Peptides against a protein of PDB entry 8YVU. Designs and how they scored, part 11

Target 1, 39 residues: chain A of PDB entry 8YVU
Amino acid sequence: PQLCYILDAILFLYGIVLTLLYCRLKIQVRKAAITSYEK
Target 2, 160 residues: chain B of PDB entry 8YVU
Amino acid sequence: TWLTVLKKEQEFLGVTQILTAMICLCFGTVVCSVLDISHIEGDIFSSFKAGYPFWGAIFFSISGMLSIISERRNATYLVRGSLGANTASSIAGGTGITILIINLKKSLAYIHIHSCQKFFETKCFMASFSTEIVVMMLFLTILGLGSAVSLTICGAGEEL

## One batch from the design tools (peptide; aimed at target 1 Y14, target 2 I133)

Design b1_p11_2_s1 (made by RFdiffusion4, then SolubleMPNN; from b1_p11_2, 9 letters changed)
Fold by OpenDDE base, seed 1:
Structure b1_p11_2_s1 (fold): chain B 39 residues (1-39), chain C 160 residues (1-160), chain D 39 residues (1-39), chain A 11 residues (1-11)
Amino acid sequence: as target 1 above (39 residues)
Amino acid sequence: as target 2 above (160 residues)
Amino acid sequence: as target 1 above (39 residues)
Amino acid sequence: DLLTLLLSLFL
């Protein structure tokens, strides 16, 4: 049971970090697309 | 800008809030239906005694619904309403996290004091169950708070 | 303990899906960067 | 997109 709680915490933190990174990466893709359109 | 991204994800954040609220409400309803919390010794269900699953779910549901409606209708009055609701939901979420942390500490302390080696002892089982539910509720509340804060920032950005 | 395992399974699945999406998005950013450099 | 996928699951 203790391992399960620790795993939950790690997976939850991982999910949050990945979500933030995904959002940042999505912004970069959009910026790149805009720059490609202006050229 | 990051604000533009958040605006595009506003509906998703609203849906996430509603879902979080529904799950919290379901847990609250199940616990209240199965257990007579008033007769349980100790404060292992302090978050439920405080009624957080209910009033928190209401705040998150209203905030999420208003956010979705505001995005779909693009009406200025709905945007302001959503901003207010999301702000209230953010405050409620912060309060909820505090309550849940206190409950978690009490539950863990109970387990430690009673040296719950026997899982089948009713009191120890209840404390362990409470701990599991509180942890789940805490994760959901953090998710809901993140959504509410994000929606608040989006709403504030639309008014500027 | 059973609820913890269910939550672990959901969070794990979510993490896998996000990781795959992140990898796909990262590849898109790299492709966009290469295209921008060639121009 | 993740957003579209998640929306498709809940809507």
Scores: peptide ipSAE 0.517, ipTM 0.807, DockQ to the pose 0.038
OpenDDE base, seeds 2, 3, 4, 5: peptide ipSAE 0.508, 0.498, 0.516, 0.517; ipTM 0.802, 0.792, 0.800, 0.803

Design b1_p11_2_s2 (made by RFdiffusion4, then SolubleMPNN; from b1_p11_2, 9 letters changed)
Fold by OpenDDE base, seed 1:
Structure b1_p11_2_s2 (fold): chain B 39 residues (1-39), chain C 160 residues (1-160), chain D 39 residues (1-39), chain A 11 residues (1-11)
Amino acid sequence: as target 1 above (39 residues)
Amino acid sequence: as target 2 above (160 residues)
Amino acid sequence: as target 1 above (39 residues)
Amino acid sequence: SLLELLLRLFL
């Protein structure tokens, strides 16, 4: 039971980090698209 | 192309593979140090009895290291070596998944057969513990296999 | 214990999906950057 | 470092 909860914590943290990175990358894509459209 | 992306992530995949291998090795060593698997009745720890955490970790570590070295040195001979190692690691990972699934099925069957309502019974506790460890190792093995396959595809793409 | 394993499976799947989406998004960023550079 | 590699990969 304890190991399962540890794994959950790790996976949850990983998911949060990936979500943040995905959001940042999505913002970059949008910025790049806007810059490309203005040219 | 997807190959270009994989090539850029090759070092990361290699590092991930090494990390996965190290974690598997750590789990294997901890379990072997805490539990005398040889004295445990049944096939609850069949994956450990087969030595999977050890040889699997070795294969994954070697393949990961070779992948990183191949990417850094960008030498043709290293690419072939990395491809071979990653292929071997992919096979090892597939075998490992199979072993772990079998172990998991046996462990779950044990829990069901013995009606382990009381988790404090030694055998039921061991079966539950085995299930937890096997699940963790299964996740790690899937990650390792994914990295090894990705590296294999990348290496194969470079040879074409 | 069973809930923990279910959570592990969900989080693991979520991690895989996010990784794939991140890779796709990274490709889009690269394409957008190349297009912006060519203009 | 592994962390730097991860950061370089994701950034």
Scores: peptide ipSAE 0.461, ipTM 0.797, DockQ to the pose 0.035
OpenDDE base, seeds 2, 3, 4, 5: peptide ipSAE 0.448, 0.425, 0.456, 0.460; ipTM 0.790, 0.775, 0.794, 0.795

Design b1_p11_2_s3 (made by RFdiffusion4, then SolubleMPNN; from b1_p11_2, 8 letters changed)
Fold by OpenDDE base, seed 5:
Structure b1_p11_2_s3 (fold): chain B 39 residues (1-39), chain C 160 residues (1-160), chain D 39 residues (1-39), chain A 11 residues (1-11)
Amino acid sequence: as target 1 above (39 residues)
Amino acid sequence: as target 2 above (160 residues)
Amino acid sequence: as target 1 above (39 residues)
Amino acid sequence: DLLLLLLSLLS
């Protein structure tokens, strides 16, 4: 029972980190696409 | 650059906020329908007694809907309305987090005081259930607050 | 206890979806970088 | 992509 709460915390943190990384990567992809279009 | 990203994701944030609000409302409704909170001893359901799942869900839903409508119609008055609603939702979310943290502390204290070794004891079961629900509501409230704050920043940037 | 496991399932699914999306996005960034280098 | 997923869940 306590392990599931610990797992929840870890998964929650992982989700937040992945969300931030995904947002950053999405921005990079968009920038790369714009650069490729202008070239 | 970040403002531009937030503008592009405004609808997504609004949808996330609405979804969070709906989930919170569902949990609140289920708990209120299954349990008679007024007859439960202690303050383990203080957040529910305060009605947070209901008014918080309303604020988040309105904020999310206004954000989506504002993005689709691109009208200045809707942008201002969305900004106001998101600001109100941010305040509501902050208040909700505070209430939920207080409730969580009370629930944990109750479990500790009664040395709940036997899960089948009614009081211990209710305290544990309250703790679980409050934790879930807290996570959802944090997500809702994050979306509301992001939308507020986006709206503020559009006014400049 | 049951709610904890439900939350774990949701967070786990969310993590998997985000991981897949992140991987796809990373591949797109790499392809864009290669195309930019060859140009 | 996430927007479409959320919209599909809300619909």
Scores: peptide ipSAE 0.520, ipTM 0.807, DockQ to the pose 0.042
OpenDDE base, seeds 1, 2, 3, 4: peptide ipSAE 0.508, 0.513, 0.508, 0.511; ipTM 0.805, 0.807, 0.804, 0.813

Design b1_p11_2_s4 (made by RFdiffusion4, then SolubleMPNN; from b1_p11_2, 9 letters changed)
Fold by OpenDDE base, seed 5:
Structure b1_p11_2_s4 (fold): chain B 39 residues (1-39), chain C 160 residues (1-160), chain D 39 residues (1-39), chain A 11 residues (1-11)
Amino acid sequence: as target 1 above (39 residues)
Amino acid sequence: as target 2 above (160 residues)
Amino acid sequence: as target 1 above (39 residues)
Amino acid sequence: DLLELLLKLFS
């Protein structure tokens, strides 16, 4: 059970970090798409 | 730039908030249906006794719905309403986190005091179950608070 | 303990989905960057 | 995409 809670914490942190990175990357994709459209 | 991104994700944040609220309600109803909280010794279920899963879920649901409606209708009065609702939800989320942390501390203390090596003891089982539920509720509350705060920032940015 | 395992499963699934989405977005960014460089 | 997925969950 203790190992399960530790895993939960790690997965939760990983999820948060990935969410932030995903948001940043999505913004980059949008910016790149806009730049490509303007050319 | 960040504000613009958040504005574009308002619907997503609102949906996330509603989802969080629904999950919280589900946990609340399950716990209330399975366990007689009033007869449980100690403050293991203090968060449930305070009714947080219910009123918190209501706040989050209202905030999320208003945020989605505000974005879709693009009306000034809805934006202000959403801002108010998200602010209220943020406060509710903060309060909920506090309640859940207190509950978690009490549950952990109970487990420690009784040296719950024998999981089959009813008291230890209830304390362990409470701890698990509280941790899950805490994670959900943090997610809900994050969405509410983000929506609040977006709404405040639109008013400026 | 069972609830912990359920949470682990949900978080794990969420992490996998986000990882896949992140990888796809990263590939899209790279493709967009290459296209921008060729112009 | 994620938004659409979430909307489907509530539909």
Scores: peptide ipSAE 0.488, ipTM 0.802, DockQ to the pose 0.039
OpenDDE base, seeds 1, 2, 3, 4: peptide ipSAE 0.484, 0.480, 0.453, 0.472; ipTM 0.802, 0.800, 0.794, 0.804

Design b1_p11_3 (made by RFdiffusion4)
Pose (drawn by RFdiffusion4):
Structure b1_p11_3 (pose): chain A 39 residues (1-39), chain B 160 residues (1-160), chain C 29 residues (1-29), chain P 11 residues (1-11)
Amino acid sequence: as target 1 above (39 residues)
Amino acid sequence: as target 2 above (160 residues)
Amino acid sequence: CYILDAILFLYGIVLTLLYCRLKIQVRKA
Amino acid sequence: TVEFIILVLLL
């Protein structure tokens, strides 16, 4: 009954999860590009 | 096979360490700049008053930088420094967790007894704001400490 | 406030859809 | 697997 930031609290978790998943994907793709471009 | 997986998967832990160090500065500067932290009737601030946002800000940042640079450049003396910075950050997080827990204990002791019936927007909006902020910091610090301890245990993997 | 929260509430949907598309594309690669 | 569980929970 006192909404706005209570619903906005889970959005910060959503932001953290996405900002970490993108970093993991970028590092993984960079490693895969390095391993595939050597030969 | 744990050691190999932890070794190959290393610099993301540094990414999340440096994300914690960067996000800790923004909260600390905004909270310490918007209003004085020594004239609170409920003395709600028990973590920002102890320097915690500025106690592990350029502390987690240096451990994340060393962990990131470790795989980028395999320096002779950087491997030794990375383990020390990781274990010092583990200790700093261990302290931060308990100080944040006693901050939650005091904030709940303030809001719990006759200070404000039901939710906020009666007299002490700052008390609920500080409680929610400290809870988000505690969760983010747990996330960060778990990666710091995982990197600490992964980095040795050998005698000395 | 509430509507401001709603405007950034669907950004996550599109962001996760593009993230899944990138994942499937990289899997194909 | 964990990543897929997290994506399902987010959606």

Design b1_p11_3_s1 (made by RFdiffusion4, then SolubleMPNN; from b1_p11_3, 5 letters changed)
Fold by OpenDDE base, seed 5:
Structure b1_p11_3_s1 (fold): chain B 39 residues (1-39), chain C 160 residues (1-160), chain D 39 residues (1-39), chain A 11 residues (1-11)
Amino acid sequence: as target 1 above (39 residues)
Amino acid sequence: as target 2 above (160 residues)
Amino acid sequence: as target 1 above (39 residues)
Amino acid sequence: TEEEKLLELLL
């Protein structure tokens, strides 16, 4: 049971990190799209 | 389009494979250091007795390293080597999943047979611990297999 | 107990999906960067 | 470091 919670914590942390990275990439894509539209 | 996507993410897949391998190796070493698997009665740790955490980790590590090197150097001989390693890693991953599933079934059957209501019984505790570790290793193995298969498809696409 | 393992499976699936989406976004950013460089 | 290279690869 304790090991299951450890795995949950690891997977949760992984999910948070990926979400943050995804958000950063999404912002970059939006900035690139805006720059391309202004040209 | 899918092949192009896989090719661009080859390094990422390789890194993921290496990471998965390292985690599997760490789990294997920890279990072997804490538990004397040879003295545990039953097949609760059959995957560990088969040495899967070790040889699987080696295959995944080699596959990941070769994939990263192949992508960076873009040499034809490295591409072929990476393809071979990734294919071997894919086979190893599939075998590992099979072993882990069998181990999981045995562990669950053990828990069911002994009606482990008392968690403090050493046998029930070990069976529960084994099931948890096997599940963790199964997830890691699936991740590793996914990366290895993706790299294999990418490499095969480059050869065609 | 069993609920913890179900959570692990859900988090694992979520991690895979996010990884795929991250890869797709990364490719889009790279394509946008290449297009901006060619202009 | 290998960790920095990994981070550079991922970021």
Scores: peptide ipSAE 0.399, ipTM 0.800, DockQ to the pose 0.050
OpenDDE base, seeds 1, 2, 3, 4: peptide ipSAE 0.386, 0.347, 0.310, 0.297; ipTM 0.797, 0.781, 0.769, 0.780

Design b1_p11_3_s2 (made by RFdiffusion4, then SolubleMPNN; from b1_p11_3, 7 letters changed)
Fold by OpenDDE base, seed 1:
Structure b1_p11_3_s2 (fold): chain B 39 residues (1-39), chain C 160 residues (1-160), chain D 39 residues (1-39), chain A 11 residues (1-11)
Amino acid sequence: as target 1 above (39 residues)
Amino acid sequence: as target 2 above (160 residues)
Amino acid sequence: as target 1 above (39 residues)
Amino acid sequence: SEEEKLLQELL
């Protein structure tokens, strides 16, 4: 019931945060790969 | 390679374990304060009757703290202590999962048998509430077990 | 209520997958950084 | 009642 929706909200927030962190890491990997290629 | 990654995430895993433990403890205390589980007939709160939210939280908290301390101090004796604590926490987590699954099955069976279409009946409401709490605790316990196992693998890898 | 539980399961699975991907990506960042340093 | 329906939706 209501607790399920609270859990959904928490998991949803967690998913968003992880997605943002993943995107940041992916950008870092790309930057590192480009730098490695230029060397 | 995987061990190296886990070692670098050890502090994070420890923090996650402590957080999971604290959440479990909070749920346990709230449920125990709001509901007199001792007077509830049936096995719908078997996990609470067993005191799992409390002792489980303690074990996870101890293992998490030891893991963090071990990582920070980089002392061999702390590594062994952390390994032992994480192993104990992993066992506790596994036991907790088992208890929670049993409780969940009983709660679901109760709902099915009593045809709880009217959730406003006290027993059906309690069974539904128990199911929700047990599911939440199950997720938290799985997370805690995952962290404890990961920390155990890291500790074992450092001893090899 | 049943839909909420299904959503919880999906979000939980999503969280696990993202965590694994995040770990993999972090390894890649580290490898890329090492390669960049050696060049 | 509407309240009962809301509670059922929340449960």
Scores: peptide ipSAE 0.353, ipTM 0.781, DockQ to the pose 0.021
OpenDDE base, seeds 2, 3, 4, 5: peptide ipSAE 0.351, 0.314, 0.423, 0.342; ipTM 0.801, 0.762, 0.814, 0.779; seeds 2, 4 fail the geometry check

Design b1_p11_3_s3 (made by RFdiffusion4, then SolubleMPNN; from b1_p11_3, 5 letters changed)
Fold by OpenDDE base, seed 5:
Structure b1_p11_3_s3 (fold): chain B 39 residues (1-39), chain C 160 residues (1-160), chain D 39 residues (1-39), chain A 11 residues (1-11)
Amino acid sequence: as target 1 above (39 residues)
Amino acid sequence: as target 2 above (160 residues)
Amino acid sequence: as target 1 above (39 residues)
Amino acid sequence: TEEERLLSLLL
């Protein structure tokens, strides 16, 4: 049972990190799209 | 387009495969160091008795390393070697998943048969611990298989 | 304990999906960067 | 370092 909770914690942290990275990439894509539209 | 995507992420997939392999080895070594698997009922640690954490990790490590080297060197012989290694790793991963599923079924059956309400009983504790480790190994194996298959598809696309 | 393993499975699937989405976004960013460089 | 290069590829 304790190991299961440890795995949950690891997967949760992984999910958070990926979400943050995804958000950063999404912002970059939006900035690139805006720059392309202004040209 | 998908093949181009896989080619661009080949190094990442290789690193993921190596990491998965290392984690599998760590779990294998920890279990072998803490538990005398030889004196435990064979059904609970069947995947460990089969040596899967070790040989599977070797296959994944070799596949990942070859994939990274192949991408960096862009040599035809390395591409073929990587394709072969990734194919072997994919087969190994599939076999590993099968072994782990069988082990999981046996462990769950053991818990059910013994009505493990008393967690402090050594047998029930060991069966529960085995189940947890097997589940972790299963997730890692699925991750490794996914990377190996992706690398195999990438390599096959380069040969066509 | 059973709920913990179910949570692990959900988090694992979420991690896979996010990884795929991240890869797609990364490719979009790269394509946008290449297009901006060619202009 | 190769590690920094790997991190830069991942980030």
Scores: peptide ipSAE 0.382, ipTM 0.789, DockQ to the pose 0.050
OpenDDE base, seeds 1, 2, 3, 4: peptide ipSAE 0.344, 0.318, 0.289, 0.308; ipTM 0.780, 0.771, 0.764, 0.776

Design b1_p11_3_s4 (made by RFdiffusion4, then SolubleMPNN; from b1_p11_3, 5 letters changed)
Fold by OpenDDE base, seed 5:
Structure b1_p11_3_s4 (fold): chain B 39 residues (1-39), chain C 160 residues (1-160), chain D 39 residues (1-39), chain A 11 residues (1-11)
Amino acid sequence: as target 1 above (39 residues)
Amino acid sequence: as target 2 above (160 residues)
Amino acid sequence: as target 1 above (39 residues)
Amino acid sequence: TEEEELLELLL
């Protein structure tokens, strides 16, 4: 039971990190799209 | 389009494979250091007795390393080597999943037979611990297999 | 107990989906960067 | 370092 919660914590942390990275990439894509539209 | 996507993510897949392998190896070493598997009655740790965390980790590590090197150097011989290693890793991953599923079934059956209401019984605790570790190893193995298969498809697409 | 393992499965699936989406976004960013470099 | 290259690959 305790190990299951440890796995949950690891997977949760992984999910948070991926979400943050995804948000950063999404912002970069938006910035690139805006720059391409202004040209 | 899908092959192009896989080719661009080859390094990422290789890194994921290496990471998965390292985690599997760490779990294997920790379990072997803390538990004397040879003295544990039953087949609760059958996957560990088979040495899967070790040889599986080796296969995934080699596959990941070769994939990264192949992508960076873009040499034909490295591409073929990576394809071979990834194919071997895919087979190893599939075998590992099978072993882990069998181990999981045995562990669950053990828990059911002994009606483990008392968690403090050493046998029930070990069976529960085994099931948790096997589940973790199963997830890692699925991740490793997914990366290895993806790399294999990418490599096969380059050969065609 | 069993609910913890179900949560693990959901988090694992979420991690896979996010990884795939991250890869797709990364490819889009790279394509946008290449297009900007060729202009 | 290999760790820095890995970090550059991931980030």
Scores: peptide ipSAE 0.405, ipTM 0.800, DockQ to the pose 0.050
OpenDDE base, seeds 1, 2, 3, 4: peptide ipSAE 0.402, 0.377, 0.320, 0.312; ipTM 0.800, 0.790, 0.771, 0.781

Design b1_p11_4 (made by RFdiffusion4; failed a check: a stray cysteine)
Pose (drawn by RFdiffusion4):
Structure b1_p11_4 (pose): chain A 39 residues (1-39), chain B 160 residues (1-160), chain C 29 residues (1-29), chain P 11 residues (1-11)
Amino acid sequence: as target 1 above (39 residues)
Amino acid sequence: as target 2 above (160 residues)
Amino acid sequence: CYILDAILFLYGIVLTLLYCRLKIQVRKA
Amino acid sequence: CYILDAILFLY
């Protein structure tokens, strides 16, 4: 009954999860590009 | 096979360490700049007053930088420094967890007994704001400490 | 406030959809 | 609330 930031609290978790998943994907793709471009 | 997986998966831990160090500065500066932290009737601030946002800001940052540079550049003396910075960050996080827990204990002791019936917007909005902020910081610090301890136990993997 | 929260509430949907598309594309690669 | 949205918008 006192909403706004209570619903806005899970959105910070959503932001953290996305901003870590993108970093993991970028590092993984960079490693895959390095391993595939050597030969 | 846990050592190989932890070794090959290393610099993301540094990414999350440096994300914790960067996001800790913004909270610490805003909270310590918007209003004085020594004239609170409920003495709510028991973590920002102890320097915790500025105690592990350029502390997690150096451990994340060392961990990132470790796989980028395999320096002779950088491997030694990375383990020390990881274990010092583990200790700093261990202290931060218990100081943040006693901050939650005091904030709940303030808001629990006759200070404010039901939710906020009666007389102590700052108490609920500080409680939510410290809970978010505690969760983020748990996330950062878990990765710091995982990197600390992955880095040695050998005698000395 | 509430509407401001709603405007950034669907940004996550599109961001996760593009993230899944990138994942499927990289899997194909 | 606004500060939290600003920090979230920063991510």

Design b1_p11_4_s1 (made by RFdiffusion4, then SolubleMPNN; from b1_p11_4, 10 letters changed)
Fold by OpenDDE base, seed 5:
Formats: structure tokens, C-alpha cells, sequence
Structure b1_p11_4_s1 (fold): chain B 39 residues (1-39), chain C 160 residues (1-160), chain D 39 residues (1-39), chain A 11 residues (1-11)
């Protein structure tokens, strides 16, 4: 039971971090696409 | 800028908020249907007694819906409405977190005091179940609050 | 305990989906960077 | 947008 809650906390943190990284990458892709279009 | 990013993801945040609200509502209704909380000794289900899964879900749902509508129609009155709803949802989320933390502390204290080694006792089982539900609700509430705050910041940025 | 495992399953699935999306975005960023360098 | 579409479709 305790291991399950620890896993939940780790997975939750991982999910938050991945969400932030995903948003950051999405912005980078959009910026790269805009830069490629302007060339 | 971060504001432009939030604006582009406003609909996504709104949908996430609605989904979080629906899940919270589902948990609330299931717990209320399966357990007669009024007959449970102690404050193990204090968050449910306070009706948080219901009113919290309503606030988050309204906030999410308004955010989606505001983004789609791009009207000033909808932006203000969304900002107000998201602010209210942020306050509701903060209150919900507080209630859930208090409930969690009570549940954990109950488990500790009764030295629940054998989960076969109904009281220990209920306390453990409450703890699990409260933890889930807490995670969902944090997600909902995060979306509501993000939408609030986005809406505030549009007013500037 | 059972509810914890359900949450773990949801968070795990979410983590997998985000990881796949992150990988796709990372590949897109790399492709965009290569295209920008060749111009 | 894809994730949004998936979320909307799941609702």
C-alpha cells in the first residue's frame, strides 16, 4: 500500500514535468515552423 | 511570452478542468451512493460532508465551459466572464485543497490511533478507503486549481 | 489499495502518452532545425 | 491540438 502511494506521487510529478516539457517543445516547434515559413 | 502560450492552450486547460471536475463529481457520487457517510463515526469523510465534490465540480465545470466558449467566440464579455469564473474556481480549488488536507490528516490520525494492522475491521477499512479517495480527490483538485489559475492568468493578460 | 492501483494505471497511461507525444515533438524540432540549417 | 481533440472526444 505505501509503495502504491509513493508510485502515485512519482507518476504525478513525472506527469507534471512531462506536461511542462511538452508545452515547451510545442512552443519550440511552433517557433521553428514560423521561422521556416518566413524564410 | 508565457501569456501567449496560455492563450493558445486555453481551450485545452478548460477541457482539462471540466474533465477533472467530472471525475471529482463521479468520485463524490460513488462514495455517497456506496457509503452512508452520516452513519460513519468521526470526520473521516469530512470533505464529502462539506459537499466539496459537488460544488467544486460545479465551479470547475462552469469555469472550463466559460473558458472554452470565451476562446471560441473571442468576445470581450466572455473573456470577463471567464476571468470571473476562473477566479471563483481558483478560490474553490484552494478551499477544496484545504478541506481535503484536513480530511487526510484526520484519516491518517485515525489509522495511526487504532493501529490498523488488520484491515478486516470495518472502521479501519473505511479510514483506509477514505484516505485513498481523499488523496485522489486532492490530486484532481490540484490539477483543477492549476488549470483555473492558468486560465485566470490568461484572462488577466487579455484585459491588459 | 485497489484505488491506488487504478490511479497508478491512469497516471502510467498518461505518462506513456505524454512520452510518445514528447518524442514526436522532439523529432519535429530536429527536422525543423535541420531544414533551417540547410537553407 | 491533438491532445485537446482526444480529450474532447473522451468527454
Amino acid sequence: as target 1 above (39 residues)
Amino acid sequence: as target 2 above (160 residues)
Amino acid sequence: as target 1 above (39 residues)
Amino acid sequence: NLLLLELISSL
Scores: peptide ipSAE 0.518, ipTM 0.805, DockQ to the pose 0.059
OpenDDE base, seeds 1, 2, 3, 4: peptide ipSAE 0.475, 0.482, 0.495, 0.507; ipTM 0.792, 0.796, 0.796, 0.805

Design b1_p11_4_s2 (made by RFdiffusion4, then SolubleMPNN; from b1_p11_4, 10 letters changed)
Fold by OpenDDE base, seed 5:
Structure b1_p11_4_s2 (fold): chain B 39 residues (1-39), chain C 160 residues (1-160), chain D 39 residues (1-39), chain A 11 residues (1-11)
Amino acid sequence: as target 1 above (39 residues)
Amino acid sequence: as target 2 above (160 residues)
Amino acid sequence: as target 1 above (39 residues)
Amino acid sequence: DILLLELIRSL
């Protein structure tokens, strides 16, 4: 049971990190799209 | 397009493969250090008896390292070597999944036969612990296989 | 314990999906960067 | 890419 919870914690942390990276990347794509529209 | 993506993520896939290998090796080492697998009744640790955490970790580590080196040096001989290593790692990963599934089935069968309602029975505890470790290793092996297969496809695309 | 393993499977699947989405988004950012450089 | 490089260096 404890090992399962440890795995959950690792996978959860991984999911959070990926979500943050995805959000940052999405913001970059939006900024690039705005810059291309202003040209 | 997909091949170009895989080429750009080759280093990431290699690192993932090495990390997976190291985690598998750590689990193998911990289990072997804490438990005398040879004296445990049944086949609840069949994957460990087969030495999968060790040889699998070696294959994945070599494949990952070769993939990273191949990407950095961009030499034809390293690309072929990486392709070979990744192919071997893919086969090893597939074999590992098979071993782990068999181990999982045996562990679950053991739990079912002994009606492990009393978790404090040593045998039931060991079977449950084995099941937990095997499931964790199965996820790691699937991740490693995914990286190895991706690297193999990338390498094969470079040879065409 | 069984619920924990189910959660692990869900989190693992989520991690895979996020990784694929991140890769796709990274490609889009790179394409946008190339297009901006050619202008 | 930078995080990946740091991870590789840490290994």
Scores: peptide ipSAE 0.521, ipTM 0.809, DockQ to the pose 0.051
OpenDDE base, seeds 1, 2, 3, 4: peptide ipSAE 0.509, 0.528, 0.503, 0.516; ipTM 0.798, 0.807, 0.801, 0.803; seed 2 fails the geometry check

